# Peptides against a protein of PDB entry 4Z63: the designs that were tried, part 41

Target 1, 334 residues: chain A of PDB entry 4Z63
Amino acid sequence: LCLGMNDLTGNIPEDLFHLKRLNLLGIQENRLSGSLSREIRNLSSLVRLDVSWNLFSGEIPDVFDELPQLKFFLGQTNGFIGGIPKSLANSPSLNLLNLRNNSLSGRLMLNCTAMIALNSLDLGTNRFNGRLPENLPDCKRLKNVNLARNTFHGQVPESFKNFESLSYFSLSNSSLANISSALGILQHCKNLTTLVLTLNFHGEALPDDSSLHFEKLKVLVVANCRLTGSMPRWLSSSNELQLLDLSWNRLTGAIPSWIGDFKALFYLDLSNNSFTGEIPKSLTKLESLTSRNISVNEPSPDFPFFMKRNESARALQYNQIFGFPPTIELGHNN

## One batch from the design tools (peptide; made by RFdiffusion4, then SolubleMPNN)

Design b1_p11_4_s2 (from b1_p11_4, 4 letters changed)
Fold by OpenDDE base, seed 4:
Structure b1_p11_4_s2 (fold): chain B 334 residues (1-334), chain A 11 residues (1-11)
Amino acid sequence: as target 1 above (334 residues)
Amino acid sequence: PSWITTDIPEE
């Protein structure tokens, strides 16, 4: 049953929960309000539940133990409060959980040993506090993780060196500290292709440790951190780099010539730093900018990206990395 | 003068 993208109001009719054979319920992009009924538990055949982009409020009902076939739960952009209910945090069937842009709070706790099928987690823009959950790497299929805009004070857990499934990781604006430790840990994530760390590590030094290596890194965004230091030499070994944003930092020194050696680099933003010297001639030879052969069909994160110009402006949303225009931005350097 | 992020609330 798909009723999304309408102007439906009120709550879900209780009789809908009598549909015992229902596999898909999509009611996204409406004006549905009130609490999400616990009677969802009656939809025992449910595989996909999409209630995103509504006006739902209250706590998410703790009924997911009665939904043994549920693979997809999309509840982004609602008014949900409280925590992740225990049955959801223990769901062995769930592949994707998207609760981005809610008012969920407390400590983030998932039973990753039980959540054997979880491959995508989006909890960005909530009110979770405390520390990043150390057991996330125990979610052995977890590939996509967005935890941006939560209050995860402290450092990236040491356990994340074992996060082998991790491919796409966003921690933007989560009050993280110690970028040296974070990069030192995350370099061990062998499948990591996208790393977004914008608005963290305020005023720290970007490490220039030549021992750091991100072999599969395609997208690195560490913008608006007030980072000091220079262009890190370790980044030159990330041969698959496609997008680099280090804008709005306090980076100094020259832009190194190796920045033009990235064959797939199509988006470079080093603006609003303190770089000096000449523009490397090698930038004029970026293959990705000379040939339009950018494969648009590459796997991408499930979470959206935003281009923000200032704190008050509405950001432009980009759902795909290749949605960004080919860019070399070196402006506003001293 | 812009930056990329993933933390913008959706309305």
Scores: peptide ipSAE 0.520, ipTM 0.907, DockQ to the pose 0.814
Fold by OpenDDE base, seed 3:
Structure b1_p11_4_s2 (fold): chain B 334 residues (1-334), chain A 11 residues (1-11)
Amino acid sequence: as target 1 above (334 residues)
Amino acid sequence: PSWITTDIPEE
């Protein structure tokens, strides 16, 4: 049943929960309000539940043990409070959990040993606090992780050295500290292609350790951190780099010539730093800007990107990395 | 001047 993208109001009629053969319930993008009924437990055949973009409130019901076929739960952009229900945090069937942009709180706890099918997790823009869950690497299929805009004090856990499944990781604006440790850990994530760390590590030094290596890194965003230092030499070994945003930092020195050697680099933002010297001539030879054959069919993160122009301006949303226009921004340096 | 992030709340 798909009733998304309407102006439906009120609560879900109770009789809807009598549909025991229902595989898909999509009621997204409405004005549905109140609590999400515990009677969803009666939908024993449910594979996909999309309640996103509504006005739901209260706690998410702890009924997911009665939904053995549920693979997709989308509840982003609601008013949900509380934690992740125990049955949801232990779901062996769940592939994708999206609860971004809610009011979920407390310590984030997932039973990753039970969540054997979880491949995508979006809990960005919530009120989770404490530390990053050390056991996330135990989610052996977890590829996409957005935990942005939560209050995860401290450092990236050492256990993330073993996060082999991790491909897309966002931690923007999560009160993280110690960028040197974070990069030192995350370099061990051999499948990591996208790393977004914007609005963390405030005033720290960007490490220039030649021992750091991100072999498969395609997207690196570390913007608006007030980072000091220079363009990191270790980044030159990330031959697959497609997008680099280091804007709004305090980086100094020259822009190195190797920045133009990235064959796939189509988006470069180094603006609002303190770079000096000449613009490298190698930037004029970026193959991605001269040849239109960017493979649009590459896997992308499940979480959206946003381009924020000003603190007061509405951010532009980009659902895919290739939605960004080919860009070289070097402005506002001194 | 702009920057990329993933932390923008949706209204």
Scores: peptide ipSAE 0.543, ipTM 0.929, DockQ to the pose 0.848
Fold by OpenDDE base, seed 1:
Structure b1_p11_4_s2 (fold): chain B 334 residues (1-334), chain A 11 residues (1-11)
Amino acid sequence: as target 1 above (334 residues)
Amino acid sequence: PSWITTDIPEE
């Protein structure tokens, strides 16, 4: 049953929960309100539940043990409060959980050893506090993780060295500290292609450790951290780099010539730093900007990106990396 | 002058 993108109001009729053969319930992008009924437990054949973009409130019901076929739960952009229900945090069937842009709170706890099918997790823009859950790497299929805009004080856990499934990771504005430790850990994530760390590590030094290596890194965003230092030499070994945003930091020195050696680099923002010297001539030879044959059909993160122009303006949303226009931004430097 | 982030609330 797909009823998304309407102006439906009120609560879900209870009789809807009598549809025991229902595999897909999509009621997203409406004005549905009230609590999400515990009677969703009666939808024992449910594979996909999409309640996103509504006015639901209260706690998410702890009934996911009665939904053994549930693979997709989308609840982003609601008013949900409380934590992740125990049955949801232990779901062996769940592939994707999206609860972005809610009011969920407390410590983030997932039983990753039970969540054997979880491949995408979006909990961005919630009120989770404490530390990053050390056991996330135990979610052996977890590829896409957005935890942005939560209050995960402290450092990236050492256990994330073992996060082999991790490909897309967003931690923007999560009160993280120790960028050197974070990068030192995350370099061990052999499948990591996208790393977004914007609005963390306030005033720290960007490490220039030549021992750091991100072999498969395609997207690196570490903007607006007030980072000191220079363009990190270790980044030159990330030959697959497509998008680099280090804007709104305090980086100094020259822009190195190797920045133009990235064959796939189509988006570069180094604006609002303290870079000096000349613009490298190698930037004029970026193959990605001269060739029309860029494969636009590469896998992207499930979480959206936002381009924020100023504090007051609305951000532009980009659902795909290749949605960004080919860009070289070097403005507002010395 | 802009920056990329993932922390913007959906409106």
Scores: peptide ipSAE 0.547, ipTM 0.931, DockQ to the pose 0.830
Fold by OpenDDE base, seed 5:
Structure b1_p11_4_s2 (fold): chain B 334 residues (1-334), chain A 11 residues (1-11)
Amino acid sequence: as target 1 above (334 residues)
Amino acid sequence: PSWITTDIPEE
């Protein structure tokens, strides 16, 4: 049953929960309000539940033990409060959990040893506090992780050295500290292609340790951190780099010539730093900017990107990396 | 001057 993208108001009729053979329930993009009914438990055949973009409030019901076939739960952009219910945090069937842009709080706790099918987790823009959960790497299929805009004080856990499934990781604006430790840990994530660390590590030094290596890194965003240092030499070994944003930092020195050797680099933002010297001539030879054949069919993160022009301006949303226009921004380097 | 982020609340 798909009733998304309407102007439906009020609560879900209770009789809808009598549909025991229902595999798909989509009621997204409405004005549905109140609590999400516990009677969802009666939908024992449910594979997909989409309640996103509504006015739901209260706690998410702890009924997911009665939903043994549930693979997809989308609840982003609601008013949900409390924690992740225990049955959801232990779901062996769940592939995708999206609860971005809610008011969920407390410590983030997932039983990753039970969540054997979880491949995508979006909990961005919530009120989770404490530390990043050390057991996330035990979610052996977890590829996409957005934990942006939560209050995860401290450092990236050392256990993330073992996060081999991790491909897309966003920690933007999560009160993280120690960028040297974070990069030193995350370099061990052999499948990591996208890393977003914007609005963390305030005023720290960007490490220039040549021992750092991100073999498969395609997208690196470390904007607006007030980072000191220079263009990191270790980045030159990330031959697959497509998008680099280091804007709004305090980086100094020259822009190195190797920045133009990235064959796939189509988006470069080094603006609002303190770079000096000449613009590398190699930037004029970027193959991705001279040839129109950018392969648009590459896997992208499940979470959206946003471009902020001003602190007060509405951000532009980009659902795919290749939605960004080919860009070289070197402005405001004084 | 712009920067990329993932922390924007959707409205």
Scores: peptide ipSAE 0.532, ipTM 0.929, DockQ to the pose 0.830

Design b1_p11_4_s3 (from b1_p11_4, 4 letters changed)
Fold by OpenDDE base, seed 4:
Structure b1_p11_4_s3 (fold): chain B 334 residues (1-334), chain A 11 residues (1-11)
Amino acid sequence: as target 1 above (334 residues)
Amino acid sequence: PSYITTDIPPL
């Protein structure tokens, strides 16, 4: 049953929960309000629940133990409060959980040993506090993780060295500290292709450790951290790099010539730093900017990107990496 | 200049 993209108001009629053969309930993009009914438990055949883009409030009901076939739960852009329900945090069927842009709070806890099917997690823009959950690497299929805009004070857990499934990781604006430790840990994530760390590590030094290596890194965004240091030499070994944003830092020194050796680099933003010297002539040889054959069909994160000019402005949303125009931005270096 | 992020303002 798909009822998305309407002006539906009020709550879900109780009789809808009598539909025991219902595999898909989509009621997204409406004005539905009140609490999400616990009677969703009666939908024992449910595979997909989409309640996103509504006015739902209260706690998410703890009924996911009665939903053994549920693979997809989409609840982004609501007013949900409280924690992740215990049955949801233990769901063995769940492949995708999206609860981005809610008011969920407390310590983030997932039973990753039970969540054997979880491949995508979006909990960005909530009120989670404490530390990053050390057991996330136990989610053996978890590839896509957005935890941006929460209050995860402290460092990236050492356990994330074992996060072999991790491909797409966003931690933007999460009050993280110790970039040297974070990069030193995350380099062990051999499947990591996208790393977004914007608005963390306030005023720290970007490590220039030649022992750091990100083999499959395609997208690196470490913008608006006020980072000191220079262009990191370790990045030169990330031969698959497509997008680099180091803008809004305090990086100094020359832009190195090896920046033009990235065959796939189509987006470079080094703006609003303190870089000096000449623009490398190698940038004029970027194959991705000279050849129009960018493969538009590459796997991308499930979480959107946002281009912001300041913290208060509405951001432009980009759902795919290749939605960014080919860019070289070197402006505002002094 | 702009910057890329994955965080949105709460609605």
Scores: peptide ipSAE 0.561, ipTM 0.915, DockQ to the pose 0.787
Fold by OpenDDE base, seed 5:
Structure b1_p11_4_s3 (fold): chain B 334 residues (1-334), chain A 11 residues (1-11)
Amino acid sequence: as target 1 above (334 residues)
Amino acid sequence: PSYITTDIPPL
């Protein structure tokens, strides 16, 4: 049943939960309100539940043990409160959980040992507090993780050295500290292609440790951290780099010539730093900007990117990395 | 001048 993108109001009719053969329920992009009914438990054949972009409130019902076929739960952009229900946090069937832009709170706890199918997790823009869950690497299929805009005080857990499944990681605006430790841990994530750390590590030094290596890194965004230091030498070994944003920091020194050696680099933002010297001539030879052949077919994160003006609440949404225009931004350096 | 983030403001 697909009823998304309408002007539906009120609650879900209780009789809808009598549809025991229903595999797909999509009621997204409506004005549905109230609590999400516990009677969802009666939908024992449910594979996909999409309740996103509504006015739902209250706690998410603890009924996911009665949904053994559920692979996709989309509840982003609602008013949900409380924690992740225990049955949801233990779901062996769940592939994708999206609860971005809610009011979920408390400690983030997932039983990753039970969540054997989980490949995508979006919990961005919630009220989770405490530390990052140390057991996330036990989610052996977890590839896409957005935890942006939560209050995860402290450091990236040492256990994330073992996060081999991790490919796309966002921690933007999550009150993280110790960028040197974070990068020193996350370099062990051999499948990591996208790393977004914007609005963390306020006023720390960007490490220039030549022992750091991100083999498969395609997208690095560490904007608006007030980071000190220079262009990090370790980044020169990330030969697959496609997008780099280090804007709105306090980085100094020259822009190194190796920045033009990245064959796939189509987006570079170094704006609003304190870089000095000449623009490297190698930037005029970026193959990605001279050749029309950016392969649009690369896998992207499940979470959207936003191009935000520092003084504006407005952002442009980009659902894919290749949605960004080819860009070299070096403005507002000293 | 802009920067990239994944941080969506709450509605």
Scores: peptide ipSAE 0.543, ipTM 0.911, DockQ to the pose 0.808
Fold by OpenDDE base, seed 3:
Structure b1_p11_4_s3 (fold): chain B 334 residues (1-334), chain A 11 residues (1-11)
Amino acid sequence: as target 1 above (334 residues)
Amino acid sequence: PSYITTDIPPL
């Protein structure tokens, strides 16, 4: 049953929960309100539940043990409160959980040993507090992780050295500290292609450790951290780099010539820093900007990106990395 | 200038 993208109001009719053979319930992009009924437990054949972009409130019901076929739960952009229900945090069937832009709170806890199918997790823009869950690397299929805009004070856990499944990681605006430790840990994530760390590490030094290596890194975003230092030499070894945003920092020194050696680099933002010297002539030879052959079919994060001009401006949403225009931004470095 | 984030402001 697909009823998304309407002006439906009120509650879900209780008789809908009698549909025991229902595999797909999509009621997203409506004005549905109240609590999500616990009677969703009666939908024992449910594979996909999409309740996203509604006015749902209260706690998410603890009934996911009665949903043994559930692979997709989308509840983003609602008013959900409380924690992740225990049955949801233990779901062996769940592939994708998206609860971004809610009011979920407390310590983030997932039983990753039970969540054997989980490949995508979006919990961005919630009220989770405490530390990052050290057991996330036990989610052996977890590829896509957005934990942006939570209060995960402290450092990236040392256990994330073992996060072999991790490919797309966002921690933007999560009160993280120690960028040197974070990068030193995350370099061990051999499948990491996208790393977004914007609005963390406030006023720290960007490490220039030549031992750091991110072999598969395609997207690095470390914007608006007030980071000090220079362009890091270790980044020159990330030969697959497609997008770099280091804007809104306090980076100094010259822009190094090796930035122009990135064959796939189509988006570069170094704006609003304190870079000096000449613009490298190698930037005028970026193959990705001269050749139209951008591979549009590359795997992308499940979480959207946002281009912000200021805190009050409507952010432009980009669902795909290649949705960004080919860009070289070097402005405001004086 | 702009910057990229995954930080969605709460609606």
Scores: peptide ipSAE 0.562, ipTM 0.916, DockQ to the pose 0.817
Fold by OpenDDE base, seed 2:
Structure b1_p11_4_s3 (fold): chain B 334 residues (1-334), chain A 11 residues (1-11)
Amino acid sequence: as target 1 above (334 residues)
Amino acid sequence: PSYITTDIPPL
């Protein structure tokens, strides 16, 4: 049953929960309000539940043990409060959980040893506090992780050295500290292609350690951190680099000539730093900017990107990395 | 100048 993209109001009719053969319930992009009924437990054949972009409130009901077929739960952009229900945090069927832009709180806890099918997790823009869950690498299929805009004070856990499934990771604006430790850990994530760390590590030094290596890194965003240091030499080994944003930092020294050797680099933002010297002539030879053949068919993160002009401005949303225009921004350097 | 992020303000 698909009832998305309407002006539906009130609660879900209780009789809808008598549909025991229902595989898909989509009621997204409405004005549905109140609590999500516990009677969703009666939908024992449910594979996809989409309640996103509504006015739902209260706690998410602890009934996911009665939903053994549930693969997709989309609840982004609601008013949900409390924690992740125990049955949801233990779901062996769940592939994708999206609860972005809610009011969920407390310590984030998932039973990753039970969540054997989880491949995408979006909990961005919530009220989770404490530390990053050390057991996330036990989610052996977890590829996409957005935890942006939570209060995960402290460092990236050492256990994330073993996060082999991790491909797309966003931690923007999550009160993280110790960028040197974070990069030193995350370099062991052999499948990591997208790393977004914007609005963390406030005023720290960007490490220039030649021992750091990100073999498959395509997207690195570490903007608006007030980072000190220079362009990191370790980044020159990331030959697949497509997008680099280091804007709004306090980086100094020259822009190195190797920045023009990235064959796939189509988006470079080094703006609003303190870089000095000449613009490397190698930047005028970037193959991606001279040839229109950007491979549009590459896998992207499940989470959207946002281009912000300031903290209060409406962000422009980009659903794919290749939605960004080919860009070289070197402005506002001294 | 702009910057890229993945955080949205709560709506």
Scores: peptide ipSAE 0.563, ipTM 0.914, DockQ to the pose 0.808

